Peptides against a protein of PDB entry 3PBP. Designs and how they scored, part 25

Target 1, 203 residues: chain A of PDB entry 3PBP
Amino acid sequence: LNEKDLNLILNKSLVMYESLDSTTDVIVKRNVIKQLQFVSKLHENWNSRFGKVDIQKEYRLAKVQGPFTINPFPGELYDYTATNIATILIDNGQNEIVCVSFDDGSLILLFKDLEMSMSWDVDNYVYNNSLVLIERVKLQREIKSLITLPEQLGKLYVISDNIIQQVNFMSWASTLSKCINESDLNPLAGLKFESKLEDIATI
Target 2, 203 residues: chain A of PDB entry 3PBP as posed
Amino acid sequence: LNEKDLNLILNKSLVMYESLDSTTDVIVKRNVIKQLQFVSKLHENWNSRFGKVDIQKEYRLAKVQGPFTINPFPGELYDYTATNIATILIDNGQNEIVCVSFDDGSLILLFKDLEMSMSWDVDNYVYNNSLVLIERVKLQREIKSLITLPEQLGKLYVISDNIIQQVNFMSWASTLSKSINESDLNPLAGLKFESKLEDIATI

## One batch from the design tools (peptide)

Design b1_p19_1_s2 (made by RFdiffusion4, then SolubleMPNN; from b1_p19_1, 9 letters changed)
Fold by OpenDDE base, seed 4:
Structure b1_p19_1_s2 (fold): chain B 203 residues (1-203), chain A 19 residues (1-19)
Amino acid sequence: as target 1 above (203 residues)
Amino acid sequence: SALEENVIKAVKKKIESRK
């Protein structure tokens, strides 16, 4: 389902690209090319290690009584089901953010407060079950898939029925990374954990 | 906020876990 939607977007972008000719406005040409490049990149990285959907893991994360704990768990999400999960790198080291989507259109951004990293490829190697809530982003749409690109730190791409959106949390994640790496909590004082949401492409 | 304080505590815990 998710791959199908991405293919449709890719096909549409290709059709638009093929429609370009010498009479096409320069701005339009640039926009179409940029869109095609972006969608192509998303497609190439669809099955990337950090962007692949695992339904079983998502189910476990959504259940408060399950092997994973989210603290605090938003009360509003108790009646909803997790739909997608992704891990986003925030630096070139070992720091990362976990994102879980729900069928109400919400994204929660989570921090692993334990040293042991989770393995997303093999269920048997998931040792960290402690996740701390950083931010809830309400998209109010049906989320089809989550995609991450290894070269784009602190960015998550959300695909819905009619749009691709980017969630950029480097506004706070850069500081978070620095604090962890330098073992200094001072820069966190007064920091707002508010991500930026941007529309990237319309389907 | 309570949420911000919780994140700070979590980061502290992470830092301590690496020592």
Scores: peptide ipSAE 0.596, ipTM 0.942, DockQ to the pose 0.271
Fold by OpenDDE base, seed 2:
Structure b1_p19_1_s2 (fold): chain B 203 residues (1-203), chain A 19 residues (1-19)
Amino acid sequence: as target 1 above (203 residues)
Amino acid sequence: SALEENVIKAVKKKIESRK
């Protein structure tokens, strides 16, 4: 098994887990959960053995000189290092949320307010991705991996040493998507940008 | 909150950029 295969199995396991409902047989539910726990543990061991996914140095510099500008950047995170990055789709279009994890156990959820304009002038490569802070989620644990599933909108799975957790931000992302698509800001008034954190399985 | 206002402004910019 290579990393790609393991990720595929993990993704399938997560999809199976999310398909469970009140009508699902108890034995089936238990088996799916056990499978998820097993695969998650394997994934953690794999990451520990082969090291952190080399986030390109350019993405590590969440600082002022990186290709990404985060506004506002939480001052507390200046002393910490970004560990993972993920992009989560919030609709079937082009709207997405960017998530960055830090070694203090924080997640930041970010919105791209500008489309990537690559001005290829030979002398001025300006790669400016403007990102706006939406929410900071403090997990207070070492984040090993961020997993997104293309079929699950507005959901992020966070793998730590002993737990897999789901971050669900559809409570606000659905409204955000609607506002963008309809060009109407009114539904954003009074909207709370608070994601739901749920424990999925222990590792 | 200031954070919420920033998000609203960002969404506005995104909408305008698509026009």
Scores: peptide ipSAE 0.587, ipTM 0.944, DockQ to the pose 0.286
Fold by OpenDDE base, seed 5:
Structure b1_p19_1_s2 (fold): chain B 203 residues (1-203), chain A 19 residues (1-19)
Amino acid sequence: as target 1 above (203 residues)
Amino acid sequence: SALEENVIKAVKKKIESRK
């Protein structure tokens, strides 16, 4: 992580927190608060080591909020609780992947099969309750935060207690994006929905 | 796989929703 990335992460977390209101699902509220707490701690640690980092511009992006339906829902996850939610851009248009983390260390990557997008924007709250399971990634870690950078398509950063990991799903998301944009399903034939996991940094 | 087929169906639905 560099200063720019940290600021972006913090801004995004703050935007999510500020979007919470009385109509927000209780689980979503708790998840957002936990994420903000962790990011804030990270920011404090950064300031202690490298000097003061000021918050720059706010980044308001479409984010997932409850309630929503996942089909199929992995049976193994019925006994676990969602801990974080993120939306990852896969192109410069409207195509996105939704990610949900669970307290068993699992990530699920989801596709929105409807045109409408979910948003944390207080001025434009839109809910999309239709999500389709693409992939499950088992990290076997306590996931503290999910971070996305708008300039990095198809990449998700997962923050745990001692490590930041990158989930890169552009191996299949690029094809997915193309299929949607060109209205052609042919390239999906035989496509493997397997993301790459890489350790990025130790915390 | 069944999962892959579901994704394809979902993409089809998405495409149709834009028409």
Scores: peptide ipSAE 0.595, ipTM 0.941, DockQ to the pose 0.332
Fold by OpenDDE base, seed 3:
Structure b1_p19_1_s2 (fold): chain B 203 residues (1-203), chain A 19 residues (1-19)
Amino acid sequence: as target 1 above (203 residues)
Amino acid sequence: SALEENVIKAVKKKIESRK
């Protein structure tokens, strides 16, 4: 991650914040505010251009808005609570991956097996109740925020108190996208659903 | 794996839903 990319993330977070209105769900508001807070903090370490965004402690604790069904649901996560949700585009069409974080430090990557009815640009939230588990990524840290950029396909930024990490799943998502778009399942045979995790910067 | 098979089935379902 370079300064340009950091600025892009910050700008995206600002746009998300500006999209909030009186009708926006409280949980969505909290998530967006957390994004701004932590991205701002990250930015201050590199460039103090925008300053720190201050939020009340009550907004730091947020739960993913439901309802949704995950099949199969990882048994290990039954005792844990979902904390954040994000939608990541994997192509320039309608294909996307849903990510949910848990308070054990896990991320689950999910596939929507039904068509999208809503634009991803409206809310960083999923309304589809049918989700299929693709991968579980164990980060072993408290996840504060999930950030995505529409111009960065198949990339998720995970923010904790002290680090930002990138989850890159284009290794399999490119194939997945192709299969869907071309209506051909053959390339999925033997495909490994293993994302790449990289530490981007300390906060 | 079972997980991979489930993903394949899901993709199949998605494809079929578009036809």
Scores: peptide ipSAE 0.598, ipTM 0.941, DockQ to the pose 0.300

Design b1_p19_1_s3 (made by RFdiffusion4, then SolubleMPNN; from b1_p19_1, 9 letters changed)
Fold by OpenDDE base, seed 2:
Structure b1_p19_1_s3 (fold): chain B 203 residues (1-203), chain A 19 residues (1-19)
Amino acid sequence: as target 1 above (203 residues)
Amino acid sequence: SELEENVLKAVGNKIESLK
């Protein structure tokens, strides 16, 4: 995710939020609100670090594609603030994992799905997964920064006050990459989404 | 699990988008 992507997600979320009324289905309301809360936290951090961004609503796009969502929402993180975002390459193609850190010391690893048109009809409501939660890693540290190296696939470096840790998720990301590249979902069966955490250096 | 189903769906969507 970059600034442009985040801005787009926020726009979509805002448009959907503003469309809520008394006739809106409870499930739709819940999903939109939760999405907005999450994206807002991301945006707050982004603005603090990279400067303010102007939000111009993309009504047409939002109407066609629906909101950008994360599914499932990590409920435990609703009250926490996103602190860092990183994108990690998992192959030499275009497959990536998105990582978001939170001020509780958690990392979430996400797969970016396609934005598809979704139905808000009560009788045919479809929740569109724009970002899919793969794994939550609880570091229980104050995360200062996330670093990725382009030559190191599926590896994320987490910098805290006193330690640098490596998160290596190639154990499952290699399979994920294979599935995408070979157009075969079968290898995902029984796959454990558990990253390896290793201390690299003490600061 | 719901998690697994969501991952499968997402990967499926990605695959289809690349065809």
Scores: peptide ipSAE 0.523, ipTM 0.928, DockQ to the pose 0.428
Fold by OpenDDE base, seed 3:
Structure b1_p19_1_s3 (fold): chain B 203 residues (1-203), chain A 19 residues (1-19)
Amino acid sequence: as target 1 above (203 residues)
Amino acid sequence: SELEENVLKAVGNKIESLK
């Protein structure tokens, strides 16, 4: 996930927020607001580390085909600041996991099930969950950076002050990939979403 | 669990989107 992708996510979140009205379900409204707050914190951190990003704020009469919300929203992380973001491929078919780190030392692994599209038809708005929490990994370290290697599927490298750690989620991501590619949900039954954490090197 | 159910639904949605 790069700056362009982050901008897209932020803009989509803003559009979702602006689409809310008095008839919107309270739960949906709350979720959209929380998402916006989450992405805004991520954006703030990104801007400070990688440069300022311009966002379009005017979306009058614009609607999103499907909401961009996190389900479930990690409420415990609301008070923390997102520090890094990465996208990890899990197969060669463009299936990927999004990882976000926080200043409490947590990593969240997210699955994006649907891509949001812009619509100018105000009557054509569909609610769904397009970003799902899979796993929270608590490292309890100050995370400096996230590194991915294209040749290493389902692996994330986390750099802290004194150590590099590998997060390997192929234990469940391989099954996830299989389910998607084969259009079969059966292998997901009883699957544990627990990543393997290993110390790679001391710094 | 709620987590499992949510992931299942998400994967289902993804599969349907690819059909």
Scores: peptide ipSAE 0.527, ipTM 0.929, DockQ to the pose 0.490
Fold by OpenDDE base, seed 5:
Structure b1_p19_1_s3 (fold): chain B 203 residues (1-203), chain A 19 residues (1-19)
Amino acid sequence: as target 1 above (203 residues)
Amino acid sequence: SELEENVLKAVGNKIESLK
């Protein structure tokens, strides 16, 4: 995920928001609002890490519908600001996980599936999630930066005050990669999406 | 869980997109 892609998502999210009317399904409205809020915060982070968009509060976790949505939306992070973003490769086939950090010390790990541009129709429920929430990691630290190393698959380094931590999600990402590469979803059954957190160094 | 279901669907979508 890069700035250009984020801008595209933002623009499309805005279009989706503008398409909402009194006949729109309530859950769709909520999801679009959540999506807009989240994407707006991400977008603002590129320009200013301190930006906030005021949108109606929604904390209920729901299935996000439409393109360029995060499913489920991390409702607890609704009022927090995104601070960093990183993309981590999980295999040599260009499968990747997107990580976003927040100012509450949380990391979210996201799977990027569809990039196809679709529009919501009032009459059509489209289960199209471009970003899917896999895991939330609560570090409870001020996250200063996210670092990835291309030679280290499924590993994210989090730099906070006085410590570097490694988030290793290959425990589930290896299975995810296998599923994609082999076109078989069966290995995902019963898989726990829990990353390993390790302190690497004090700084 | 809902999360697991969503991930499953997403991976399915990804797989289909690669065909």
Scores: peptide ipSAE 0.527, ipTM 0.929, DockQ to the pose 0.404
Fold by OpenDDE base, seed 1:
Structure b1_p19_1_s3 (fold): chain B 203 residues (1-203), chain A 19 residues (1-19)
Amino acid sequence: as target 1 above (203 residues)
Amino acid sequence: SELEENVLKAVGNKIESLK
């Protein structure tokens, strides 16, 4: 995600917000507001904290068809600012996990189920969620950067002030990949979405 | 849990999108 892309997302989110009126469905209003809050915080961090974010693989949060949405968005994170974003491959195909870090030291792992298609018709406004929360990982550290290695599936490296930690979510991501590739949801039953955290190196 | 249900739905949506 570059600054231009982020600005585009922000603008789209603002347009959506401004389109809200007294006739707008309450659920739609709530979702738009939540999205705007998220994007605004991400934008704020981009401009104020980090001049450069080292992201090997960029995830575009929005295309021309509309902005992204997160469902559910953790309520506690409404007061915190997004700091980094990364996309992690979970197989050799097209399946990936999106990770967003926050200034409270949290990571959220997200699944992209659909590209959002929006109807801007006032009478038929559809706001589809495109990102689904899988897991929240609380590191309680200031996250400086997120690193992914293409050859290491389902692994995210988190750089803080004094340590590099690995978040390994292949315990559940392998099952997700299998379900998608085999078109079978059954293996997801009873699956625990708990990533493994490991200290890799001291900085 | 609600989380699990949401993930199931999401994966289901993804599967359908690939058909």
Scores: peptide ipSAE 0.529, ipTM 0.929, DockQ to the pose 0.464

Design b1_p19_1_s4 (made by RFdiffusion4, then SolubleMPNN; from b1_p19_1, 10 letters changed)
Fold by OpenDDE base, seed 5:
Structure b1_p19_1_s4 (fold): chain B 203 residues (1-203), chain A 19 residues (1-19)
Amino acid sequence: as target 1 above (203 residues)
Amino acid sequence: SELEQNVLEAVGKKIESRK
């Protein structure tokens, strides 16, 4: 994710929020609210660290087709603030994992689902997830920075306190990459999404 | 699990989007 992408997500989330009404499914409503909260926190963090980002807020009463959501939203992180974001390559192609850290010391690993073109057709509303939660890693540390190395696929380096830790998710990401590239979902059956955490060095 | 199912569905969507 970059500044432009974040702004786009914010706009989509705001539009989706505005589309909520009394006839909206309770589950959808909750997810939209959580999504908005999550993205807002990301935006706040981004502005504080990289300067002010001006977003164009557009509001419409019409429902949108293909709204942006995170599913499932990690409910326990609702009250926490996102602190860092990183994108990790999992192959030499275009497949990548998005990682977001929180001030409780948690990392979430997200799959970026391709969002179809949104429509304002109220009669053709489609619920769509733009980001899918794969794994939550609880470090229980203050995360200061996330580092990725292009030559090291499926590896994330986390700087917290006086320790650098490596999160290695190639145990499942290799299979994920293969499934996408070969257009075959079969290898995902029974796959456990558990990353390996290792202390690398002290600071 | 729910997470596994969601990932499966997401990957499926991505695959279909590339066809």
Scores: peptide ipSAE 0.569, ipTM 0.936, DockQ to the pose 0.452
Fold by OpenDDE base, seed 1:
Structure b1_p19_1_s4 (fold): chain B 203 residues (1-203), chain A 19 residues (1-19)
Amino acid sequence: as target 1 above (203 residues)
Amino acid sequence: SELEQNVLEAVGKKIESRK
């Protein structure tokens, strides 16, 4: 992400937040708030702590005090810019996956290894900046938008120039969710973190 | 793999954080 891209994402997130009302589904609210918190904190720390430091460099720094850290950061993405961010629920609780897209057409799927505190006050939000790389999905196309639907667990829709694709990671996310919820790591043994990619429609 | 180990450790950390 550069500053311009981050601002765009932040603005979009704010618009989504502002659209929330009393009739909005609780799950939708949760997703929007979490995404907004994440992006907002990125923006805040970008300006206050790092100035105009390239955000890509910060991603590569393990456990660096900053807006967020990704460990490990794929070396191939060092020279590329993040374009979109999305949060995808993987169960009916609070477990979720963070996705970041890059201008090389890559998606990275990330796990938050700390509990995220939900705050409905955007002026007093708590963020989780500890992210672990789970999977890199190479689409090799310009990613215009990421869409998530709260009722569709573990699914991400990617909009590019001429196609909408679905990334489905429930093959491993279901196990991940179970491990967390049951406090048992055993089911993770031998698990392959490979998502399914499907073309949905041409546009 | 290193990736699998990282995820395992992360999940462990998550679990512990809930206690």
Scores: peptide ipSAE 0.567, ipTM 0.936, DockQ to the pose 0.374
Fold by OpenDDE base, seed 2:
Structure b1_p19_1_s4 (fold): chain B 203 residues (1-203), chain A 19 residues (1-19)
Amino acid sequence: as target 1 above (203 residues)
Amino acid sequence: SELEQNVLEAVGKKIESRK
């Protein structure tokens, strides 16, 4: 097995898990869950062996050579290091949420308010990819990996040492998507940006 | 909240940027 194959198996396992319902055969359900647990554990071990995602450390500066800036950056995270990054689609268009994990066990969910732009000065090339903080989710655990599935909108899977968790933010992301696509901000009034956290399986 | 207002403004900017 290589990393690509492992990711494919993991993704398939997650899709199978989400397809489970009250009509699913009990034996099938149990087998799918066991498979997911096994593959997730293997994936975690793989990540530990072969390294972590490299992410820019400075997110608060207006002018950065990195992939993005965060506004506002949570001050509490200044002392912590980003460990993973993921992009989650929230519709079938081009709207997406960016997620960054930190070594304190925090996830931040971010919105891109502007398209990536570059400014060219004679002696300075600057990337400006503005991200706005939507929500901070404190998991209080070491995050090993972030998994997203293209067919599962607004869902993020978080793998830690002993558990797989699903972060579902469609409670607000569906409204967000609608507002963008319809060019109407009214539905956002009073909307709470609180994601649902669910335990999927123990590793 | 301040956070909610920031998101609202950000979405507004995104909408305007696509016009």
Scores: peptide ipSAE 0.558, ipTM 0.939, DockQ to the pose 0.289
Fold by OpenDDE base, seed 4:
Structure b1_p19_1_s4 (fold): chain B 203 residues (1-203), chain A 19 residues (1-19)
Amino acid sequence: as target 1 above (203 residues)
Amino acid sequence: SELEQNVLEAVGKKIESRK
């Protein structure tokens, strides 16, 4: 098993977990949860064995010389280092949220106010340097990995040493998506940007 | 809140950029 295969298995396990409902057989639920726990543990071990790809360098590039500016940047995070980054789709279009984790256990959810045409062409990297802070989620744990599933809109899975947690921000992201797509800001009035945190499985 | 206002402004900018 290589890292890619492990990630695939983890993703499949997470998808399977999300498919569970009140009608699902208890034995099936238990098996899925056990599988998820096992795979998550493997993933953690894998990340520890295969030196964390220095996401730190990419973030350092973003902080010091990189094209990404987070405005406003939470003052409390100035002294902390970003550990992971993920992009989460919030609709079937082009709207997405950027999430950055920090070594203090915080997640920040960010909005891109300019359309990034990611030209995969190396020569036309339009760096959108404008990221706006939407929400800070304090997990107070060491974040090992961030996982997103393309079929699960507005959901981020956070893997730490002892737990997998789901961050669900569709409570506000659905409205945000609607506002963008309909070019109407009115629904954002009074909207609370508070994500739902749920424990999925213990490791 | 200031945060909410910033988000509103950002969304506004994005909407305008698509036009």
Scores: peptide ipSAE 0.562, ipTM 0.939, DockQ to the pose 0.279

Design b1_p19_2 (made by RFdiffusion4)
Fold by OpenDDE base, seed 1:
Structure b1_p19_2 (fold): chain B 203 residues (1-203), chain A 19 residues (1-19)
Amino acid sequence: as target 1 above (203 residues)
Amino acid sequence: SEHMEIIKNAVKNKIENNK
């Protein structure tokens, strides 16, 4: 995720929120609200670190093509602020995992199932998940930065106070990639979504 | 598990979107 992507996500989330009415399903309402809360925290953090991200005021006129919700969302993370975002490639076909860190020391690994786009002409959209929580990694330390290396698939480097750690999720990401590329869901059965955490260096 | 089903659905959606 970059600034542009975050802006788009925020706009989409706002549009979804504004679409809520008395006839909207309760579950949908909850999901949309949760999503907005999440994205707002991301935006807040981004603004604090990198300057204000201007969102489009015309979001009310825009329609979401592809929803943006996270399911399941860890309820406990609503009390915390997102600190960093990174995108990690898992194959050469542009499949990627989105990682978000929080100030409680958690990392969430997310899968994007839908393209994030906005349409001005679309009158309806379905409230499906656009981001799926795959794994939560609790580091229990302050995360200062996330680093990715393009030549290293499925690897994320986490910089904290005194240590650089590698999060390697190729154990499940390789299977995920295979499923996508081969259009076969069968390999997902029994898959454990557990990343390998390794200390790389002290700082 | 519910979690697995959510992931499966997401992957399915991705596959369909790639077509």
Scores: peptide ipSAE 0.634, ipTM 0.949, DockQ to the pose 0.485
Fold by OpenDDE base, seed 5:
Structure b1_p19_2 (fold): chain B 203 residues (1-203), chain A 19 residues (1-19)
Amino acid sequence: as target 1 above (203 residues)
Amino acid sequence: SEHMEIIKNAVKNKIENNK
């Protein structure tokens, strides 16, 4: 998730909210409102060095399409707050990984299988998570910021108090990209979702 | 694993969305 994506989601959420009426299903109403609230909070904290966002438990458990509907969600993170969000390109196309950091020092790497917005259609009610957990990386550090470089695919730079670390997930992301682009799931067999962590520089 | 199955399903969904 980047600023552009967040703005898009916010806009879509607003449009969806405005479309609510008395005939709208109560579940749809609730979820749209919650999405709007969540996205608004994210937007308020965007570009903040320590933007703390509490991801509602409902987004973790819900089966609806929407931002931060994560499956599975690490149980340990239920009591922690998201601190940073980044989007990392994994190929020269359109495939991306979303990273969210938490105040316990964890990173979660997420795959966007669907558009990161709640999609509600009276005739087509979809129960799908928009974000799938691929990997949790435990850094056990206070994460100050996440940096990505467009020319460096599958690499995330994590800045903490005293160190910059690189998270490289191309070991699995290259396969993931291939699967998507070639419409073939076979390469996923036996794939390990373990990123490489390296110290880049001390601060 | 269940985790792998979830990921496979996600990839499948993405593929379908790209069509």
Scores: peptide ipSAE 0.636, ipTM 0.949, DockQ to the pose 0.491
Fold by OpenDDE base, seed 3:
Structure b1_p19_2 (fold): chain B 203 residues (1-203), chain A 19 residues (1-19)
Amino acid sequence: as target 1 above (203 residues)
Amino acid sequence: SEHMEIIKNAVKNKIENNK
């Protein structure tokens, strides 16, 4: 996930929000609002780190095709603030995992199942799921930074005040990559989405 | 599980999107 992708996600969330009306189911309304709040927090975090993005200008000129949904909804995390974001390659192709950290010490590992597309028709959209929650890792510490190394597939380094930890999710990501690349879902059967957490060094 | 089904569907979508 890069700045462009984040902006696209935000725009999709805004489109979904704008689609709400008086006939919309209460549960749907709630979920859309919560998703928008979640994405807004991500955007705020991004702006704080890399500078402000004028989302309003972009939103007026172009829209992302279709509304956006994250499944399942990490409802409890809507009340927390996103602190870091990283993208981790899982193979030598184009498959990657998006990681978002929160101020409660949680890491969310997300899979992007669809590429974002730009639409110039503001009123035309198709409902799509764009991000899927694979795993939540609770570190129970204040996360200061996320580091990834391109040559180290499926590995995320988490820096807190007193420790560096490695999150290794190749146990399931290798299978995920295989499924995608071979167009076969069978290997997913019985797969456990549990990352390995290891202390690397004390600070 | 429901979670697995969600992931399977996502992978399926990705596969179809790659074609």
Scores: peptide ipSAE 0.635, ipTM 0.949, DockQ to the pose 0.456
Fold by OpenDDE base, seed 2:
Structure b1_p19_2 (fold): chain B 203 residues (1-203), chain A 19 residues (1-19)
Amino acid sequence: as target 1 above (203 residues)
Amino acid sequence: SEHMEIIKNAVKNKIENNK
C-alpha cells in the first residue's frame, strides 16, 4: 500500500461511516465501524512514519461506492495498533498480497478483490468485503519494519530488534496467482495457507 | 470451510474484474 491507496481506503471508510443511520442493519453498522477504526489505526501509523496524509474532505458529499472491509475480521487485533503495511507481488502481473503488522507481533496477509457498491436500503443490504484475510502469522515480537524486494515474489522481510526473518508465502500464492490468471478456481481445493518463516540474520 | 469459501469468492470476483 502507498499513501494514495491508504487515503482511498480511508476516504471510502469515512463515506461508509457517514452513511450509517437508524435504518442501517446492526450487523452492517458494526462492520463499518470496525473497518473505520481499523483504517484509522493504519492512518495513525502511516502519519507517524511517513508524514501526514491529507484526507479529502469531499467524502461527506460523496455517495457510498462500496464497502472495503476485511473478512473475516481478526477480532483479537481490534484493540491493537497497526505498525507497518507492505504490498508484495506474487507474479509478474498485477496480483499482490497486502501485509499489515500489529503491535502484538502479528502479521495478517490480505487479498484484495473487487469493490462492489453497497446498498443501504433496508430491504437490500449488500455487504461486500473487499479485503480477505488469508493468513495470520504470530511472531510475538516487536516489528520495526517490513521490507519487500521487487525481484523476490511472495517474500516479506520482517525486521525486529534482534533478528531479520523472511516470510515466504509462495506455497499458496503461486496457486492463487494461477487461479486468477487462468480463471480456474479448482486448484484452491485443499490448499493450505501456511507461510514459511526463516531466520535470515541476527542483529 | 467458511474461510475457503470466502477466499474462493474473492478470487472469483478478481477474475470477473479482469474480464
Scores: peptide ipSAE 0.633, ipTM 0.949, DockQ to the pose 0.436

